# Peptides against a protein of PDB entry 3VZA, part 145

Target 1, 98 residues: chain A of PDB entry 3VZA
Amino acid sequence: RVERLCKSKELFEERLGLEIRRIHNEQLQFIFRHIDHKDPDKPYMFTLSINEQGDYEVTSCTPPLDCISEFQLKVRETNNFSAFIANIRKAFTALSFK
Target 2, 62 residues: chain B of PDB entry 3VZA
Amino acid sequence: AAYVTQLYYKISRIDWDYEVEPARIKGIHYGPDIAQPINMDSSHHSRCFISDYLWSLVPTAW

## One batch from the design tools (peptide; made by RFdiffusion4, then SolubleMPNN)

Design b2_p26_8_s1 (from b2_p26_8, 15 letters changed)
Fold by OpenDDE base, seed 2:
Structure b2_p26_8_s1 (fold): chain B 98 residues (1-98), chain C 62 residues (1-62), chain A 26 residues (1-26)
Amino acid sequence: as target 1 above (98 residues)
Amino acid sequence: as target 2 above (62 residues)
Amino acid sequence: REEWLQQLDATDTLELLRQILSAPPE
């Protein structure tokens, strides 16, 4: 089972171009790659925590996204975390075209 | 590790076929109403194209 | 396997995140 889990994680990381890390102060770091076709290894990332009210809170976004605050509001309203992550990736993709 | 893989599924709704060779990207995407098969030859596509395609399966409607 | 995925569909993502954040380092 452990071997399967390791393989699963590797497949998701490579195929989705998304790495998920737990970092200091009870935060998750989401690192997108494969965004810029001219530079596939260029990272686009944001960090996320659950605040004291129990709400999703974006604690950083690199590069910055104008829409990130709106997305945070939307995910709090809908609890659609999948759409939250997908929309962030979509926004990063748009940003990569400069 | 188990929780993170669960999170990947919660995000993507993809279940991989772990019995095939690495060059074959095979699995099932579970959409809201319909499950769709995934079956790609990775040697025919760039990493970016593969990722873009897989993410295109994920609805962005809130 | 299908039952396992159905169970995942029924879980709260917020709670899953809390479990990830509270788990001991691997």
Scores: peptide ipSAE 0.714, ipTM 0.956, DockQ to the pose 0.917
Fold by OpenDDE base, seed 3:
Structure b2_p26_8_s1 (fold): chain B 98 residues (1-98), chain C 62 residues (1-62), chain A 26 residues (1-26)
Amino acid sequence: as target 1 above (98 residues)
Amino acid sequence: as target 2 above (62 residues)
Amino acid sequence: REEWLQQLDATDTLELLRQILSAPPE
């Protein structure tokens, strides 16, 4: 099963263009690629933690998104993490068009 | 890795078919209403197109 | 496998994230 898990992770990373990494200070880094069709390897990323109150907290966003604070609020209210990630990718995609 | 793969599923609702050739993107997307099959030949599409397509399956409604 | 996926659907994503974040460094 370990082999399948590794393969699964690789498939998700490549096919979704999304890498999920655990980084310092108990944070997750979400790295989107395949956003800009002219530069598929260009990363769009944000970091996420669970704060002291137990809430989702975006700790960084590169490039910055003006909607990220609203999305953070929405995910706290709805707990719809899937929509949270999908909306962020959508926002990054829109940003890639300038 | 186990938790991360679970997270990928929680995000995408995609379950891959792991028994097919590497060039075949095959799986099932479990949407809120119905499950949809995924079956693509990766050699016929760009990486960006594939990703965009797969993400298009993920609802953005809160 | 369907039952496995159903179990995943039933899990709290926040709890899953907590488990990921609290796990030992890889």
Scores: peptide ipSAE 0.714, ipTM 0.957, DockQ to the pose 0.864
Fold by OpenDDE base, seed 1:
Structure b2_p26_8_s1 (fold): chain B 98 residues (1-98), chain C 62 residues (1-62), chain A 26 residues (1-26)
Amino acid sequence: as target 1 above (98 residues)
Amino acid sequence: as target 2 above (62 residues)
Amino acid sequence: REEWLQQLDATDTLELLRQILSAPPE
């Protein structure tokens, strides 16, 4: 029950290197770790909200990604949230090599 | 936590096996066509490798 | 368990996010 839910969250956080937090102003913060193999704990993060129009809106991205606006458009068009998150992680990974 | 766990599944399509030892990363990834078992010894891999591998299971096509 | 996962597959992600954002703080 509650204990299993907590365990599940911890397993996902550690194994995917993805933490999901609810922060102020009705936003979700997605924190990726395990991106940089030389610094596994280095965070790559973005925040997300549902705007007044009911659309996905990225409210911040650290470090910044040139492709984040395009991804926001794509997820609005396709509603493929899984691909949205996976592509962001891929972009962060590419950024870590620069 | 319940909704967040559901979100993790919606993102990854992974269902963990919660009955195995902590060092064993075991579960099932439900791809669009077939389900694929996950079964790794975490002591044999870095955290980054494990995460990279698991994310490689997630399609990036829109 | 299979039915549980099927239920999750059937849920709308946007609605799930709304639930997360509107739920009481944990």
Scores: peptide ipSAE 0.714, ipTM 0.957, DockQ to the pose 0.893
Fold by OpenDDE base, seed 4:
Parts: sequence; C-alpha cells; structure tokens
Structure b2_p26_8_s1 (fold): chain B 98 residues (1-98), chain C 62 residues (1-62), chain A 26 residues (1-26)
Amino acid sequence: as target 1 above (98 residues)
Amino acid sequence: as target 2 above (62 residues)
Amino acid sequence: REEWLQQLDATDTLELLRQILSAPPE
C-alpha cells in the first residue's frame, strides 16, 4: 500500500503539474507547473493555512493574483475546494499569457 | 502520502490505474454527474497539454 | 475500491487538510 501511495503521489504531481508540500507554520504550499508551455517548469504557487476561525486562508501567492481574495471568499462560502484550486490554476494560466 | 493523495483526489476527482505502463495515462475522472475514463499515451503529448487536459476535467463553478 | 472513493467523497476537505497539517512528517 505504501508503494502504491507513493506512486499515486508521483503520478498526480507529474500529470497535474501540481506539487503539494507542508511548510513551516502549519501551511500547505501548492506549486503549479506546466502552466507556461514555453517554460513548463516555471512554478506558480500559493500557500494555504487554516486560521484560528477554522477558515481557509491564503498566506502567500507568487506571482500575485488580483482574484485570490475573491477566491478565498468563495471557497469559504461554498467549501468547494476543488473549484478553488482549479480557479487558481486558471488564473495563473491567464497570467502566463500577459 | 496517504492524506496528500486523498487531497489530490478531492481536488481532481481522478483515480489512476496504477497497473499500466508509465507511458499510459489511464484512470477515471469522477465528475459531478458522470464518470469518464482517461486513457492517453503520454508520448504523444507535451506535459503541459496533459496537465491542461486533465485540469479541463475539473469544474470551476463554485 | 469504489467504497473507498465513496468514503473520500464523504470526507470533509477541511478536515482532511487539518489532518495533513497536524500529521507527523513522513
């Protein structure tokens, strides 16, 4: 089972171009790659924590996204974490065109 | 890795077929209304195309 | 495995994140 889980993680990382890692201060870092087709390894990332109120909180976003605060509000309202991540990736993709 | 892989599933709703060769991207995407198979040859596509395609399966509606 | 996936579907993502954040390092 451990081997399967490790393989699963690797498949997700490569195929989705999304790495998820724990970092300091009880945060998760989400690193998107495969965004810029001309530079597939260029990272687009944000960090996430759960604040004292128990809400999702974006603690950083690199490069910055104007829409990130709105997305944080939306995920708190809907609890649709999947859409949250997908919309962030969509926003990063749009940013890569500029 | 267990919790993280669970999170990947919660995000993507994809369940991979782990028994196929590495060059074969095979699995099932569980959409809100219908499950659809994923089956593609990675050697025929760029990494960016593959990722874009898979993410296109994930709804962005809140 | 279908039952396993159903269990995941029923799991609160927020709780899953808490588990990830609080779990010992691998």
Scores: peptide ipSAE 0.713, ipTM 0.957, DockQ to the pose 0.934; fails the geometry check

Design b2_p26_8_s2 (from b2_p26_8, 13 letters changed)
Fold by OpenDDE base, seed 4:
Structure b2_p26_8_s2 (fold): chain B 98 residues (1-98), chain C 62 residues (1-62), chain A 26 residues (1-26)
Amino acid sequence: as target 1 above (98 residues)
Amino acid sequence: as target 2 above (62 residues)
Amino acid sequence: RAERRARLDAEDVIELLKRILNAPEP
């Protein structure tokens, strides 16, 4: 089972170009790659925590996204975590063309 | 790794067929109304194309 | 009913995130 889970994680990381890491201060780091077709390994990332109120809180975003605060509001309102992550990736993709 | 893989599923709604050859990207995407098969030959596509395609399956509507 | 499902989904993801954050490191 451990082997299957490890393989599954690796498949997600490679195919989605999304790595998820635990980092200091009880945060998760979401690292997108495969965004810039000219530089597939260039990372686009944000960090996420659950605050004292139990709400999603973005603690950093690199490169910065003007829409990230709105997305944080939207995910708190809708609880659609999938759309939250997908919209962030979409925003990073748009940024890569600027 | 169990929790992380569960999180990937919550994000992407993709279930991989991990028993196939490495070059075959095979799985199922579970949309809100319909499930769609995934079946690609990775040797025929760039990493970026593959990722873009898979993410295109994920709804962005809130 | 839709709101209830949304709440359950939110709790599920939040709990999952917490478990990831607090799980023993391999």
Scores: peptide ipSAE 0.617, ipTM 0.939, DockQ to the pose 0.327
Fold by OpenDDE base, seed 2:
Structure b2_p26_8_s2 (fold): chain B 98 residues (1-98), chain C 62 residues (1-62), chain A 26 residues (1-26)
Amino acid sequence: as target 1 above (98 residues)
Amino acid sequence: as target 2 above (62 residues)
Amino acid sequence: RAERRARLDAEDVIELLKRILNAPEP
């Protein structure tokens, strides 16, 4: 089972270009790669926590996204975490074209 | 590891066929209405294209 | 039914996140 889980995680990381890490102060770091086709290893990332009210809270975003606050509101309203992550990636992709 | 892989599923709705060779990207995407197979030859595509394609399967409607 | 399903799914994700955040350090 452990081997299956490790392999599955690695497949997700490589194929989606998304790494998920636990970092200090009870936060998760989401690192997107494969965004810029000219620089596939360039990271685009944000950090996320669950605040004391139990709500999704974005604690950082690098590079900054003007839409990140709106997305935080949307995910709190809809509880659609999948769309939340997908829209962030879409926004990073758009940003990569400058 | 188990929780992280479950989170990946909640995000992507993809279930990988991990028993095939690495060059074969095979799995199933479970959309809201229907399930669609994934079956790609990774040697025919860039890493960025593969990622873009897989993410295109994920609905962005709230 | 739709609202109930959405709530259950949301709770699942929140619980997953909490479990990841509270996992013991290596």
Scores: peptide ipSAE 0.616, ipTM 0.939, DockQ to the pose 0.356
Fold by OpenDDE base, seed 1:
Structure b2_p26_8_s2 (fold): chain B 98 residues (1-98), chain C 62 residues (1-62), chain A 26 residues (1-26)
Amino acid sequence: as target 1 above (98 residues)
Amino acid sequence: as target 2 above (62 residues)
Amino acid sequence: RAERRARLDAEDVIELLKRILNAPEP
């Protein structure tokens, strides 16, 4: 049911602090909040596409992460998308303490 | 909406209990070996703590 | 319901992402 699906999305957005949006040029935007306990609404985000070769491609990352290119390589090698997203959040969390 | 919620499940492996009151964070996390219940009183925790806790359930090993 | 969940769990993530990217706008 559409109503239940909408509620599900809202629960995930609030509880995980992760919003997923489709944006221009066939990209998905992943927006993390609840990263900085001193500023819970501060967004940490990246955009993702599937390139012409069919591979995951990070098209932007704000704030920038030194490890994002390595993570892109790892997810292409392992196809572990869950770990990919979780590691990005972990990296953003570490960045919030700097 | 269906595809996005499916993506959330692929990422988190969490299935929410949609029949409880909003103040109760209840669901199941499906780990690789066993499923574990989630049952939290949101009034006792910050939004950041809740998110950190839930993400801690998600393995980061590649 | 359980069978539906099993099918969803078995879907390739990349295919799922493509469906999200190409789904009709509401």
Scores: peptide ipSAE 0.614, ipTM 0.938, DockQ to the pose 0.830
Fold by OpenDDE base, seed 3:
Structure b2_p26_8_s2 (fold): chain B 98 residues (1-98), chain C 62 residues (1-62), chain A 26 residues (1-26)
Amino acid sequence: as target 1 above (98 residues)
Amino acid sequence: as target 2 above (62 residues)
Amino acid sequence: RAERRARLDAEDVIELLKRILNAPEP
């Protein structure tokens, strides 16, 4: 099972262009690649924690997204984490064209 | 890795067929109403196209 | 029923994230 899980993770990382890492201070770092077709390895990333109230909290976003605060609000309201991540990627994609 | 893999599934709703050749991107996407197979030849597409395509399967409606 | 399922899924994600975030440090 461990081998299968490792393989699955690697497939997700490569195919979705999304790496998920635990970093300091109990945060998760989400690193998107394959955003800019002209520079596929350019990272677009944000960090996430669960605050003391149990709510999703974005602790950083690089490059910054104007919509990130709104998305944080939306995910708290809807609890649709999948849409949260997908919308962030969509926003990064839009940013890459500017 | 178990929890991270589960998180990927919660995000993408994709289940990979990990036993196929590396050049074959094969799996199942579980949408809210229907499940659809994924079956691509990676040698015919850029990494960015593949990622964009897979993410296009993920609903963005809140 | 649908609402219950949605709630369970949401709670499951939060719990999953907490488990990842609070995993033992190496």
Scores: peptide ipSAE 0.614, ipTM 0.938, DockQ to the pose 0.382

Design b2_p26_8_s3 (from b2_p26_8, 18 letters changed)
Fold by OpenDDE base, seed 1:
Structure b2_p26_8_s3 (fold): chain B 98 residues (1-98), chain C 62 residues (1-62), chain A 26 residues (1-26)
Amino acid sequence: as target 1 above (98 residues)
Amino acid sequence: as target 2 above (62 residues)
Amino acid sequence: RKERLEELDKTDVFDLLRQILTAPEP
């Protein structure tokens, strides 16, 4: 089972170009790659926590996204986490074109 | 690891076929209306194209 | 396998995230 889980994680990481890591202070780091076709390994990332109120909170975003605060509001309202992540990736993609 | 893989599924709605060779990207995407098979030869596409394609399967409507 | 995914579809992502965030560190 452990071997299967490891393989599953690796497949998702490579194919989606998304790494998910737990970091200090009970935060999750989402690292997108394969965004810039000219530099596939260039990372686009944000960190997420659940604050004391029990709400999703983006604690950092690199590079910064003007829309990230709006997306945080939307995911709090809808709890559509899939759309949240997908929209962030879409925004990073748009940013990569300058 | 189990929770993280579950999270990947919650995000992407993709279930991979773990029995095939790495060069074959095979799985099923479970959309809101239909289940769509994924079956790609990775040697025919860039990593960026593959990722872009897979993410295109994920709805962005809130 | 299908049943596993059906159960996962019923799981609230918020609860899943809390489980990840509060799980023992490796």
Scores: peptide ipSAE 0.720, ipTM 0.958, DockQ to the pose 0.896
Fold by OpenDDE base, seed 3:
Order: C-alpha cells, then sequence, then structure tokens
Structure b2_p26_8_s3 (fold): chain B 98 residues (1-98), chain C 62 residues (1-62), chain A 26 residues (1-26)
C-alpha cells in the first residue's frame, strides 16, 4: 500500500502538474506547473491554511490573482474544494496568456 | 502520503491504474454523472497538453 | 478499491485538510 501511495502521488504530481506541500505554520502550498506551454516548468502557486475561525484562507498567491479573494469566499460558502483548485488553475492559465 | 493522495482524489476524482507502463496514462475519472476511462500514450502529447486535458475533466461550477 | 473510493467520497474535504494541516511536522 505504501508503494502504491507513493507512486500514485508521483503520478498525480506529473500528470496534473500539481505539487502539494506541507509548509511552516500549518499551511499547504499548491504548486502548479505545465501552465505555460512555452515554459512548462514555470511555477504558479498559492498557500492555504485554515484560520482561527475555521475558514479556508489563502495566505499567498504567486503570481497574484485578482479573483483569489472571490474564490476563497466561494469555497467557504460551497465547500467545493475541487472547483476551488480547478478555478485557480484556470485563472493561472488565463494569466499565462497575459 | 495517504492523506495527500486522498486529497488529489478529492480534487481530481481520478483513480490511476498504477500497474501499467510509465508511458501509458491510464485511469478512471469519476464525474458527477458518469465514470470515464482515461487511456492515453504520454509520448504522443506534451506535458502541458496532458495536464490541460486532465484538468478539463474537473468541473469548475461551484 | 471501489469501496475505498466510495468511503472517500463520503469524507468531508475539510476534515481531510485538517488532518493534513495538523499532522506532526517532520
Amino acid sequence: as target 1 above (98 residues)
Amino acid sequence: as target 2 above (62 residues)
Amino acid sequence: RKERLEELDKTDVFDLLRQILTAPEP
């Protein structure tokens, strides 16, 4: 099972171009790659925590997204975390076209 | 690692077939209405295309 | 495997995230 989980994680990272890291201060870092077809390794990332009120909170976003605050609100309202991540990737993709 | 892989599934709704050759991208996407098989040769596509395609399977409606 | 995914579908993502975020740091 451990080997399967390890391989599964690697497959997700490569195929989705999404790396998920636990970082300091009880945060998760989401790193998207494969966004810019001209620069596939260019990272697009944000960090996430659950604040003292128990709400999802985006603590950083690089590059910045104008829509990130709205998405934070939406995920708090809907708890649709899948749509949250997918919409962020969509926004990063749009940003890569400038 | 278990929690992270579970999170990947919660995000993507994809279950990989990890027993196939590395160049074969094979799995199942569990959509809200139907389950769709994934089966593609990675050597025929760019990394960006593959990622874009897989993410296109994930609904963005809140 | 199918049963595992069915159970995971019933799990709240918030709870999963809390488990990840509050797990002991390496």
Scores: peptide ipSAE 0.719, ipTM 0.958, DockQ to the pose 0.840
Fold by OpenDDE base, seed 2:
Structure b2_p26_8_s3 (fold): chain B 98 residues (1-98), chain C 62 residues (1-62), chain A 26 residues (1-26)
Amino acid sequence: as target 1 above (98 residues)
Amino acid sequence: as target 2 above (62 residues)
Amino acid sequence: RKERLEELDKTDVFDLLRQILTAPEP
């Protein structure tokens, strides 16, 4: 089972170009790659926590996204975490076309 | 590890067939109404194209 | 396997995230 889980995680990381890591202070780091077709390994990332009120809170975003605060609000309202992550990736993709 | 893989599923709604050759991207995407198979040869596509395609399966409507 | 996914569909993502965030360090 452990081997299966490890392989599954690796498949998701490579195929989605998304790495998920737990970091200090009970935060999750989401690292997107495969965003820029000219630089596939360039990372686009944000960190997330659940604050004292029990709400999703984006604690950092690199590079910064103008829409991240709105997305935070939307995910709090809808609890649609899938759409939250997908929209962030879409925003990073748009940003890569400078 | 189990929780993270579960989170990947909650995000993507993809279930991989991990018992196939590495070059074969095989699985099932469970959309809100229907499930559709994923079956592609990774050697025919760039990593970025594959990722873009898979993410295109994920609805962005809130 | 199908049953596993069905149960996972019933799980709230918030609870899953809390489990990840509060789990003991490996």
Scores: peptide ipSAE 0.719, ipTM 0.958, DockQ to the pose 0.894
Fold by OpenDDE base, seed 4:
Structure b2_p26_8_s3 (fold): chain B 98 residues (1-98), chain C 62 residues (1-62), chain A 26 residues (1-26)
Amino acid sequence: as target 1 above (98 residues)
Amino acid sequence: as target 2 above (62 residues)
Amino acid sequence: RKERLEELDKTDVFDLLRQILTAPEP
């Protein structure tokens, strides 16, 4: 089972171009790749925590997204984490077109 | 890493078929109404295309 | 396998995230 889980994680990372890391201070780092077709390995990332109020909080976003605050509000309202991540990726994609 | 793989599923709603050849991208996407099979030959597509396609399956409506 | 996914569908993502964030280090 452990081997299967490891393989599953690798498949998700490669196929979605999304790496999820636990980093210091109880944060999750979401690293998107495969955004820029001209530079597939270029990372687009944000970090997420759950604050003292128990709310999702984006602690960093690189490159910055104007819409990230709105998305944070939306995910708090809806708890639709899937849409949250998907919309962030969509925003990063739009940003990559410059 | 069970929790992380579970998170990937929560995000993407994709369940991979782990027993196929590495070049075969095979799984099932569980949409709100329909479960859609995924079956692609990775050698025929760029990494970016694959990712874009898979993410296109994920609804963005809140 | 189907049952596993059904149970996962019932799990709140918030709880899942908390488990990831607070799980013991490897």
Scores: peptide ipSAE 0.719, ipTM 0.958, DockQ to the pose 0.947

Design b2_p26_8_s4 (from b2_p26_8, 16 letters changed)
Fold by OpenDDE base, seed 5:
Structure b2_p26_8_s4 (fold): chain B 98 residues (1-98), chain C 62 residues (1-62), chain A 26 residues (1-26)
Amino acid sequence: as target 1 above (98 residues)
Amino acid sequence: as target 2 above (62 residues)
Amino acid sequence: RKARLEQLDKTDVKELLRKILEAPEP
């Protein structure tokens, strides 16, 4: 089972171009790659925590996204975490086209 | 790792067929209305295209 | 496997995140 889980995680990381890491201060780091077709390894990332009130809280976003605060509000309202992550990736993708 | 893989599923709604060769991207996407198979030859596509395609399966409606 | 996914569909994402956040810091 452990081997299966490890393989599954690797498949998700490579195929979705999304890495999820536990970092300091009880935060999760979401690292998107495969955003810029000219530079597939360029990372687009944000960090997330569950604050003392139990709400989703974005603690950083690199590069910055104007829409990130709105997305935080939307995910708090809807609890649609899938749409939250997908919309962030879409926003990063749009940002990569300068 | 178990919880992280579960999170990936919660995000993407994709269940991989991990028993096939790495060159074969095979799985099932469980959309809100229908479940559709994923079956791609990775050698025919760039990593970016594959990721973009898979993410296109994920609804962005809140 | 289908049953496993159905059960996972019923799991609260926030609870799942809490479980992940309990992991040791790198």
Scores: peptide ipSAE 0.741, ipTM 0.960, DockQ to the pose 0.764
Fold by OpenDDE base, seed 4:
Structure b2_p26_8_s4 (fold): chain B 98 residues (1-98), chain C 62 residues (1-62), chain A 26 residues (1-26)
Amino acid sequence: as target 1 above (98 residues)
Amino acid sequence: as target 2 above (62 residues)
Amino acid sequence: RKARLEQLDKTDVKELLRKILEAPEP
């Protein structure tokens, strides 16, 4: 089972171009790659925590996204975490064309 | 890795067929209404194309 | 496997996040 889980994670990382890692201070780092077709390994990332109130909180975003605060509001309202991540990726993708 | 893989599923709604050869991208995407199979030959596509395609399966409506 | 996914569909994402955040820091 452990081997299966490890393989599954690797498949997600490679195929989605999304790495999820625990970092310092009880945060998760979401690292998107495969955004820029000219530079597939270029990372686009944000960090996330659950704050004291139990709400999703974006603690950093690199490169910055103007829409990230709105997305944080939306995910708090809807708890649609899938749409949250997908919209961030969409925003990063749009940014890569600028 | 268990919770992380579960999180990947919650995000993507994809369940991989991990027993196939690495060059074959096989799985099932569970959409809100129906489940759709995923079956791609990775040697025919760039990494970016594959990722873009898979993410296109994920709804962005809140 | 089907049952596992059905149960996972009922799981709150925040619960998963909390469990991940409880893991040792890298």
Scores: peptide ipSAE 0.742, ipTM 0.960, DockQ to the pose 0.782
Fold by OpenDDE base, seed 3:
Order: C-alpha cells, then structure tokens, then sequence
Structure b2_p26_8_s4 (fold): chain B 98 residues (1-98), chain C 62 residues (1-62), chain A 26 residues (1-26)
C-alpha cells in the first residue's frame, strides 16, 4: 500500500502538474507547473493554512492573483476545495497569457 | 503520503490505474454525474496538454 | 477500492488538511 501511495502521488504530481508540500509554520504549498506551454517548468504557487478560527487562509501567492481573496471567501462559504484549487489554476493559466 | 494522495483525490476526483506502464495515463475520473475513464498515450501529448486536459475534468463551479 | 473512494467522498477536506498540517515540518 505504501508503494502504491507513493506511486500515486508521483502520478498526480506529474500528470496534474501540481506538487503539494508541507512547509514551515503549518502551511501547505501548492505548486502548479505545466501552466505556460512555452515554459512548462515555470512554477505558479500559493501557500495555505488553517487559521486559528479554523478557516482556510491563503498566506502567499506567487505570482499574485487579484482573485485570490475572492476565492478564499468562496471556499470558506462553500467548502468546495476542489473548485478552489481548480479556479486558482484557471487564474494562473489566464495570467500566463498576460 | 496517504493523506496527500487522498487530498489529490479530493481535488481531482481521479483514481489512477497505477499498474500500467508510465507512458499510459489510465484512470477514472469521478464526476458529479458520471464516471469517465481516462486512457491516454502520454507519448502523443505534451505535459502541458495532459495537465490542461485533466484539469478540464474538474468543475470550477462553487 | 470503490468502497474506499466512497468513504473518502464523505471525508471533510478541512479535517484532511488538518491531518496533513499536523505532520512534522520539513
């Protein structure tokens, strides 16, 4: 099962172009690649935590997204984390086109 | 790794067939209405295309 | 396998995140 889980993670990372990392101060870093077809390895990332109130909190976003605060609000309201991540990727994709 | 892989599933609703060769992208996407098979030859597509395609399966409606 | 996924579908994402965030820092 451990081997399966490790392989599954690697498949997700490569195929979705999404790496999920635990970083300092109890945060998760979400790193999107394969966004810019001209530069597939260019990272687009944000960090996320659960604050003291128990709410989703985006602690950083690189490059910055104008919509990130709205998405944070939406995910707090809906708890639709899948849509949250997908919309962020969509926004990064749009940003890559300038 | 268990919780992270579970998170990937919660995000994408994709379950990979991990027993096939790496060049074969095979799995099932569990959409809100129906489940759809995924079966691609990665050698025929760019990494970006593959990622874009897979993410296109994920609804963005809140 | 199907049963595991069905159970996972019922799992709260925030709880899952908390479990991940409770792991040791790198």
Amino acid sequence: as target 1 above (98 residues)
Amino acid sequence: as target 2 above (62 residues)
Amino acid sequence: RKARLEQLDKTDVKELLRKILEAPEP
Scores: peptide ipSAE 0.742, ipTM 0.960, DockQ to the pose 0.741
Fold by OpenDDE base, seed 1:
Structure b2_p26_8_s4 (fold): chain B 98 residues (1-98), chain C 62 residues (1-62), chain A 26 residues (1-26)
Amino acid sequence: as target 1 above (98 residues)
Amino acid sequence: as target 2 above (62 residues)
Amino acid sequence: RKARLEQLDKTDVKELLRKILEAPEP
């Protein structure tokens, strides 16, 4: 089972170009790659926690996104975490063309 | 890794076929209305194209 | 397998995130 789960995670990481890591202070780091077709390994990242109020909280975003605060509000309102992640990737993709 | 793989599913709605050859990207995407099979030859596409395609399956409507 | 996915569809994302966040630091 452990081996199967490990393979599953690796498939998601490579195919989606998304790595999810637990980091200090009870935060998750989401690392997107395969964004810039000219530099597929260039990382686009944000960190996330659940604050004391139980709300999604973005604690960092690199490179910065003007829309990240709005997305945080939207995910708090809708609890649509899938759309939250997908929209962030979309925003990073748009940023890579600038 | 169990919770992380569950999170990947919650995000992407993709269930991979883990028993095929590494060069074959095979699975099922569970959309809101229909389940769509995924079956790609990874040797025919760039990593970026594959990722872009898979993410295109994920709705962005809130 | 189908039952597993159906159960995941019912799982709250925040609860899943909390479980991941409780994991040891790298």
Scores: peptide ipSAE 0.742, ipTM 0.960, DockQ to the pose 0.790

